Peptides against a protein of PDB entry 5JXT. Designs and how they scored, part 152

Target 1, 319 residues: chain A of PDB entry 5JXT
Amino acid sequence: SLLPKKEINVYIGMSEMQVKWYQKILEKDIDAVNGAGGKRESKTRLLNIVMQLRKCCNHPYLFEGAEPGPPYTTDEHLIYNAGKMVVLDKLLKRIQKQGSRVLIFSQMSRLLDILEDYCVFRGYKYCRIDGSTAHEDRIAAIDEYNKPGSDKFIFLLTTRAGGLGINLTTADIVILYDSDWNPQADLQAMDRAHRIGQTKQVVVYRFVTDNAIEEKVLERAAQKLRLDQLVIQQGRAQVAAKAAANKDELLSMIQHGAEKVFQTKGAFGTMAEKGSQLDDDDIDAILQAGETRTKELNARYEKLGIDDLQKFTSESAYE

## One batch from the design tools (peptide; made by RFdiffusion4, then SolubleMPNN)

Design b2_p21_1_s3 (from b2_p21_1, 8 letters changed)
Fold by OpenDDE base, seed 3:
Structure b2_p21_1_s3 (fold): chain B 319 residues (1-319), chain A 21 residues (1-21)
Amino acid sequence: as target 1 above (319 residues)
Amino acid sequence: MKEEELEKRFKKRREEARKNN
């Protein structure tokens, strides 16, 4: 029988470099961030800020002039300049040591380019599929990963490319490096490993930048998922899936943690304390804290009815 | 201009990475 998947949100502090770039993104559009634009603020401008903040949460090298150089070299700076890379680096070492294999999903093909550089730098053998991968090359990559005795440890996928019904049950670990606005896209990604033919306990690690916009992206996705479930259960097929975020919702998401980011001179949380020197105990603490916060997040939305879930509840249970 | 230079850099590194995989 297929074991239920274990899902853990992994809350990760920003590196010093991420804080600096997050501040620069907010400062560039400070009038929009403060809501001073009022009715004149375009939804397009707010969506652009959201996209830049999400890029920052993934890796600062997604911005021009962030990467040190010339010369541009792959080195430890690729890891320590992004909180998610620091945690990923330690987690992958553990995953490999336990004889697991891992799918890594992202929304951003350019983040997969950084992850390819990282895989080569650490000597991890990998496969890759994104939206630009030809159909034949996708088949070849899947077959190479799934073959008996495959030496490919990592599969790098864009969430949308991985959603295309492929079987990756030869992996037992799923890392969602970032989240889709549509929780169904992330579920479809998890279902590549968590399906008929899986023989191991599937564990899903969802990376979430702490004190940043990604917490609000996750909350909105969890709200939508619960709403979709209740609509199915109640036979209310006509409840329109919650539309794309309005201006006020986007503004609230941009403002989340912004004040604390402006006050911060270094990194956040464990990234300030340990930086790239995380040990196994630090990883266990991050995973345990993440498991607790995951249960709390789920419990919040499980108590809500359809009418409550249709409203954007800005209930920051953490302010 | 700026975003195009970043794209060229990532493309080049990805091509180098794929030679070593």
Scores: peptide ipSAE 0.234, ipTM 0.824, DockQ to the pose 0.164
Fold by OpenDDE base, seed 2:
Structure b2_p21_1_s3 (fold): chain B 319 residues (1-319), chain A 21 residues (1-21)
Amino acid sequence: as target 1 above (319 residues)
Amino acid sequence: MKEEELEKRFKKRREEARKNN
């Protein structure tokens, strides 16, 4: 029988460079961030801020002028300038030593371009699929990855391209480098490894930038997922979970952690203490803390009824 | 212009990465 998947949120502090770029994004639109734009503030402007903050949480090199150069070289700076890359770099070494194989999902094809550069720099053999990959090249990449005795350790996928019914049960580890606004898209991505034909325990690591917008994206996704489950269980087809965030929800998400980000000099959390010098004990501590916070997050939403889950509790911004 | 330059850089790195993979 297929073992239940283990899902662990991995909460990761921003690097110093990420904090600096996160501050710049907020400062550029400070009136919108403070809600001073009033009724004239467009939902589109807030969505653009959210998109830039999510880019920053993924990697600062997604912005022009963040990468050192010219010349543009791949070096350790590609890793230490993004908290998620620091954790990924240590986690992949452990995964490889365990004889596991890994799917890495992102919403951003440009992040996969950074991850390709990283894979070459570390000597990891990989496959890649995104939304621009031709059908024939997609088949070839899947077949090469799934081949008996394949030397391909990593599969890089955009979440949506990976959602298209493919079988990747030759991998047992899934890393969600970022999250979809629709939790069902992430579930569909996990189901590429967690499917009939899987012989190993599937483990899913969801990377979440701590004290940033990604925590609120995760909370909203968890709330929506629980609501969708309860609606299915109760046969209440009419409770369309508002798929799109309203202006106030977007503003609350943008404001989350913003004050602490403005007050911060340098990196956050373990990134401030250890930087890129994480050891195996530091990774174990991050994973254990993540497992605890994941259980707490799930338990919070499991206690809520449909009516409570329909209320976007703005009140949790003050705890 | 600036975004196009970044896109060209990522495209180039991807092409180089695929040759070395």
Scores: peptide ipSAE 0.289, ipTM 0.858, DockQ to the pose 0.192
Fold by OpenDDE base, seed 5:
Structure b2_p21_1_s3 (fold): chain B 319 residues (1-319), chain A 21 residues (1-21)
Amino acid sequence: as target 1 above (319 residues)
Amino acid sequence: MKEEELEKRFKKRREEARKNN
């Protein structure tokens, strides 16, 4: 029998470099961030801000002029300049020691490029597929990863490319490095490991930048998932889940944590306390806190009816 | 221009990473 997957949101503070770049993104469009643009603010401008903030949460080197160089070297700076990389680096060591194999998903192919540099730097053998990978090369990468006695520890995938019905049950750990706006895309990704043929407990780690836009991306995804479940259960086909965030929802998402980011000097949260010097106890604390917050998040949306779940307000999840 | 330079750098790194994998 397939064991239920364990899903844990891993809440991660920004590095000092991420805070600096996050501030710079907000400052560039400060009038839009403050809602001063009013009716003149385009949805496209807000979507662009959201995309830049999500890039910042993933890695600052996704921006021109962020990476130190030339020369551009792969070194410890690739890790300590992104909170998610610091946690990933510690978590992968633990996963490897446990004799597990891991799928890493992202929305961003350029983040997979950074993760390839990281894998080489740490000596992790890996496979990669994304949206641009040829069909034959995808088959070859899957077969190389799944072969008996494969030395490939990591599979790097874009969430959408990894969603294409492939079997990766030779992995038991899934890392969602970022979240899709559509929770079904993330489910389809994790179901590459969590399917018939899996013999281990599948564990899914969802990385979420704390006090940033990614918390609101996660909340929206959780809300949508619960709404989709209730619509199916109640047979209410008329609940067109609002497919796209409106301007006010996007603005609220951009504003989330912005004040605290502007007030922060240096790194944020767990990255301020330990930075790249996280030990095994710090990782256990992050995972335990994440497990608690995951239960709380799920419990908030489980109490809401269809009508409440159609309102994207952070306040409606507490009423 | 700037984004194209970044893309060229990432492309080069992928090519180097794949040679070392």
Scores: peptide ipSAE 0.154, ipTM 0.787, DockQ to the pose 0.167
Fold by OpenDDE base, seed 1:
Formats: structure tokens, sequence, C-alpha cells
Structure b2_p21_1_s3 (fold): chain B 319 residues (1-319), chain A 21 residues (1-21)
């Protein structure tokens, strides 16, 4: 029988470079961030800020002038300048040692370009599929990954491209490097490994930048998922979860952790303490803390009714 | 070969970062 998947949110501090870029993004639009633009600020402007902050949470090299160079070389800086890469690097080493194979999903094809550079740098054999991959090349990549005795350790996918019905049950680990606004897209990604034909316990690691916009993206996704579940269970098909965040919701998301980011000199959390020098005990501590926070998050939304889940709870931007 | 592929990908990322700024 297929074992239930284990899902763990992995909360990761920003690197020093990410903090500096996160500050710069907020400062560029500080009037918008402070709500000073009032009704005149376009929803589009706030969405653009959210997208830049999400890029920063993924990797600072998604911005012009963040990458060291010229010359532009692949080195350890590709890893230590992004908290998610530091954790990924340690996790992949562990995953490989245990004889597991891994799917890595992102919303950003440009992050997959960075992850390809990383895979080459570490000597990891990989496959890649994104939204630009031709249908034939997609089939070939899947077959190459799934073949008996495949030497491909990693499959890099955009979440949406991975969602299209493919079977990747030859992997038992799923890393969501970032989250979709639609939790169903992430579930569909997980279901590539968690399907009939899987023989191992599927483990899903969801990377979440701590004290940043991604926590609010995750919370909103969890809220929507619970609402969708309750709507299905109650047969209330008409309760369309308000799919699009309003301006005030977007502003609240942008403001979350912003004050602490402005006050921070250097990196956040374990990235400030250890940075690239994370050991196996530090990883175990991050995973254990993540498992606890994941249970707490799920328990929070399990207690909410449909009417509560339809309201965006603006928890204070300062908690 | 590998270094040239890496440089091409980094170049492509930088070119797109400029378009999105």
Amino acid sequence: as target 1 above (319 residues)
Amino acid sequence: MKEEELEKRFKKRREEARKNN
C-alpha cells in the first residue's frame, strides 16, 4: 500500500546578502510598504514588490548586480549567499547517502538555472523540465530519470510543468524550493512522487524563508487548502476561495518581518550563527523545529471554520 | 565545455534580471 507522505516545512533564515537585497527592495518602494500611497497605489505595484521579495527569498543572484563578477564564476558563493542553498546543499548530501532520489520544484525557471549551475558544481547528475521544454524532450527526460539503474539523482522541475500528470515514483524525496500561491499546484507536484508505484516513504521538504514574505505565502496557501477541503466535504461548491489577494492583504504580507529585516545587521537565525558551516546537528535541529512549526500551522487551520478561513487574518505584521 | 555552459546560464540570468528591474 502507498504510505502517507510526510510533509515538513523547513524554515530557513536569510543570508546577509539576502537581508541587504530584501532591505533594498523594501526601501525602493518604502511609501508603498508604509501604506502611504493609500488607495492610489496599484495592486500591480504591490504584486511586483511581492514578486521581488519572493525572488530574494529564493536567491539574490536573481537580481542584476548581486552576483559577484565579472568574471562570473560558479563557486561556494552560489551556496552561502542564499540560506535555502546552504540547507539544500546539506540535505542533498544526506539524501544521496541514504540512497534516495529527489525532485526539486520551483515556481521560477531562473532559479532552476541556478540549481543547474549548483548541480554541475557539486557533480550531481540531474534532469530538467520547465514550461519551455518541448513535449518530446520532456518524455525523454522522464524516461531517463525513471529508467532502472538511472544515474540521475536530481530532477529539477517548475511546479506547473511538473503538475502535468507525469509519474516520478522513482524519487522518494520532494523539495519544494518555493511555494505556489495555489496549494493545489504544490500538491500536484508532490503527487509526481506520491503515487501508485511508489515503494518508499515519500518525504516532502517545503523551504520557507523565516521572518519574510514566504511565511505569509505559506499561511495563505494553507488557509486556502483547508478552505478547499472543507468546501469539498460540505458540498458547498460555490464558496470560491477568494483566489486573488486584495491590496490590504498584499500590503500586510509585504510588511511581515520588514521591521526586523531593517533592524538586522547580517544574516538571520541559523544563517547568522553558522552560515555555510551548518553541520548535521544543525540540520537536524532545523528539521525538528520545522516539523514542530508544521504541526502547529496545520493545527491552527484545522480548528477554523469556513467563515474564518474566508477572512484573511491579518495577524499583526510585528509578531 | 562545462564552464562555458555555466557562463551562458549566468549571462542569461543577468540579462533577464535587467529586463525585470
Scores: peptide ipSAE 0.144, ipTM 0.672, DockQ to the pose 0.038; fails the geometry check

Design b2_p21_1_s4 (from b2_p21_1, 9 letters changed)
Fold by OpenDDE base, seed 4:
Structure b2_p21_1_s4 (fold): chain B 319 residues (1-319), chain A 21 residues (1-21)
Amino acid sequence: as target 1 above (319 residues)
Amino acid sequence: SAEEELRRRFEERRREARRNR
């Protein structure tokens, strides 16, 4: 029988470079961040800020002029300049030592480009699929990864490309490097490994940048998922959660943690203390804290009824 | 474009990483 998947949100501090770039993004549009545009502020402007902040949470090298160079070299700086890469680098060593195989999902094909450079730098054998990958090349990559005795450790996928009903049950670990606004897209990604034919316990690690916009993206996704579940259970298909955030919700998401980011000199959390020198105990502490916060997050939304979940989405619309 | 420049930089890094192997 298929074992239930274990899902753990891994809360990760920003690197010093991420903090600097996060500050710069907020400062560039400070009037919009402060709500000074009022009702006249463009929803498109707020969505752009959200997208820049999410890029920063993933990797600062997603911005022009962020990467050291020319010359542009692949080195340890690719890892230590992004909190998620520091945790990923340690976690992958552990996963490999355990004889596990891993799917890494992202919303951003450009992040997969960075992860390919990382895989090459660390000597990890990998496959890749994104939205631009031809259908034949997708089949070939899947077959190469799934073949008996495959030496491919990592599969890099965009979440949307991974959603295409493919079977990757030869992997037992799933890393969501970032989250989709639609929690169903992430579930569909997990279900590539968590499917009939899986023989191992599937573990899903969801990376979440702590004290940043990604916490609010995660909360919103959890609310939506709970609402979708309750709607299905009650047969009330017409209560579609408003799929798109309003302006005030976007503004609140942008403002989340912004003050603390402006006050921060250097990195956040364990990244400030250890930087790239995380040991196995530091990783265990991060995973344990993440498991606790995951349980707390789920418990918050499990207690809410449809009416409560609807009120929380409506009260944030009238101020 | 900024995306073309990022792609160029990525290709350069991949070339250098292959030379250092």
Scores: peptide ipSAE 0.026, ipTM 0.634, DockQ to the pose 0.164
Fold by OpenDDE base, seed 5:
Structure b2_p21_1_s4 (fold): chain B 319 residues (1-319), chain A 21 residues (1-21)
Amino acid sequence: as target 1 above (319 residues)
Amino acid sequence: SAEEELRRRFEERRREARRNR
C-alpha cells in the first residue's frame, strides 16, 4: 500500500547577501513597491519585481555580478550566500546517511545550474532534466537514476520537466526548492516519487524563504489548491479560480516582509544566528517549526468555504 | 566589462565541465 506523503514546509531565513539583494530589488522599483505608481503601474512591472524577488529567495548568484570574483570559484560561498543552500546542504547529508534518494525540483533551470555546481563540489552523483533536455537524454537520465544499484543520489529537475508522467519511485525524498504558482505542478512533481511502486514513506520538503514573497506565493498556492479541491467536491465548475494575480495582489505580495527586510542589516533568523554553521539540532528545530507552520497553514484553509476562499483573493485579510 | 567577460568565460567553462560529465 502506498503510504500518504508527508509534506513539510521548511521556512528558511535569507542570508546576508540575499537580504542585500532583496533590498536592492525593492529599492530599484521603490515607487512601485510603495504603490505610488497607482493605476499607471503595469502588471508586467510588478510581475518582473516578483520574479526578481523569487530569484533572490532561490540564490543571489542568479543575478549578474552577484557571484564573488574574479577569480570565480565553486566553494563554500555557493552555500552560505543562500539560506536554502545552507539548509539543503545539511538536509542532503542526513538524507544520504539514512539511505534515501532525493528529487530536487526548481522552476529555474539556472538554479539547477547552481545545484549542479553544488553537487560536484560536494561529490554528489546526480542526474538532471530540464525543459531543454532532449527526449533521448531524458530517458537515459531516468533509466540511469532508476537502475538497480544506481549510484545517483540526486535527481535535479525543473518542476515542469519532472511533471511529464515519469516514474522516479526509486527516490523517497522530494525537495521543492521553490514553489509553482500552480500547486498542481508541485503535486505532479511529488507524484514522480509518490506513485505505485514506491516502497518507502515519501517525504516532501518545500523550501520557503521566511519573511519574503515566497510565503505569499505558498499561501496563494495553498488557497488555490483548497479552492480547486472544494470545486471538484461540490461540482461547482464555474469557480475557475482567476489563475492570474491582480495588481493589488502582486503589490501585497511584494510588500510582504519588505519593511523588515529594509530594517535588517544582516541575515534572518537561524541564518543570522548560525549562518553556515547549522548543526543537526538546528535542522531538527527548523523542520519541527516548519511542520507546525505547515499544519497551521493547512488548518487555516481547511476551515474556509468556497466563498471565503474566493473573497480571500480580494481582501488583504492578512493584517 | 573585463569582469563580465571573465564571468562569461567562467560560466562557459562551467557549462563545458557539465557537458563533459
Scores: peptide ipSAE 0.020, ipTM 0.575, DockQ to the pose 0.086
Fold by OpenDDE base, seed 1:
Structure b2_p21_1_s4 (fold): chain B 319 residues (1-319), chain A 21 residues (1-21)
Amino acid sequence: as target 1 above (319 residues)
Amino acid sequence: SAEEELRRRFEERRREARRNR
């Protein structure tokens, strides 16, 4: 029988470079961030800020002039300038030593380009599929990854392109490098490894930048997922979860952790304490803390009814 | 444009990564 998947949110501090870029994004639109635009502020402007903050949480090299160069070289700077890459680099070494194989999902094809550079730099053999990959090339990549004795360790996928109908049960680890606004897209991604034919315990690591916009993206996704589950269970098909965040919700999400980001000199959390010098004990501590916070997050939403889940609770933005 | 140069750099890296496959 297929074992239940284990899902762990991995909460990761920003690097010093991410903090500087996060500050710069907020400062560029500070009037919008402070709500000074009021009703006149466009929803499009707020969505653009959210998108830039999510790029920053993924990797600062997604911005022009962030990557060191010219010449542009792949080196340790590709790793230490992004908290998620520091954790990924340690976690992949552990996963490989365990004889596991890994799917890495992102919303951003441009992040997959950075992950390709990283795979080459570390000597990891990989496959890739994104939204631009032709159908025949997708089949070939899947077959190459799934073949008996495949030397491909990593599969790089965009969440939506990799989530459609494919079987990747030859992998037992799933890393969600970022989250979709729609939790169903992430579930569909996990279900590529967590399917009939899987023989191992599937473990899902969801990377979440701590004290940043991504915590609120995760909370909103968890709220929506619980609402979708309750609607299915209660047969109340008419309770469509509000599909799109309103302006006030987007503003609250942008403001989350912004004050602490402005006050911070350097990196956050374990990235401030250890940076690129994370050891195996630091990874174990991050995973254990993540497992605890994941249980707490799930327990918070499991207690809520449909009416409570339809209210976006702004109150959790100030704690 | 800024976006075109950033796109060009990612496309170049992707071409290099493909040659090393």
Scores: peptide ipSAE 0.026, ipTM 0.646, DockQ to the pose 0.139
Fold by OpenDDE base, seed 3:
Structure b2_p21_1_s4 (fold): chain B 319 residues (1-319), chain A 21 residues (1-21)
Amino acid sequence: as target 1 above (319 residues)
Amino acid sequence: SAEEELRRRFEERRREARRNR
């Protein structure tokens, strides 16, 4: 029988470079961040801020002029300048020692480009599929990854490209490097490994930048998922969860953790304490804390009715 | 700027190196 999947949110502090870039993004549009634009603030401006903050949470090198140089090189700076890369680098070493194989999903093809450079720098053999990959090349990559005795450790996928009904049950670990606004897209990604033919315990690690916009993206996705489940169970098919955030929701998401980011000198949390020198005990502590916060998040939404889940629960960004 | 041009050339070389993998 297929074992139930384990899903763990991995809450990761920003690197010093991420904090500096997150501050710059907020400062550039400070009037919009403070809500000073009022009713005149465009939804497009807020969506652009959200997109830049999500890029920062993934990797600073997604911005022009962010990469250190000259000289421009692929080195340890690719890892230590992004909290998610520091955790990924340690986690992949552990997973490889266990004889597991990994699917890594992202919304951003340009992040997969960084992950390819990382894989080569660490000597990890990988496959890649994104939205631009030709149909024949997708088949070839899947077959190469799934073949008996495949030496490919990692499969790099965009979440939407990986959602296309493919079977990747030869992997037992799923890393969601970022989250989709639609929780169903992430579930479809997990279901590539968590499917008939899987013989191992599937574990899903969802990376979430702590004290940043990604926590609110995750909360909104969890709320939507619970609402969709209740609507199906109650036969109330007409209650479409509002697919797009309103301006006030976007503003609340942008403001989340912004004050602490402005006050921060250096990195956040374990990234400030250990930086790139995380050990196995630090990873275990991060995973255990993540499992606890995941249970708490799920328990929050399990108690809510349909009418409560239709309202954006803006816990004030200032408590 | 000269730095922007050096960066552009580096990103191009990275893209070429990925295509040759």
Scores: peptide ipSAE 0.019, ipTM 0.571, DockQ to the pose 0.079

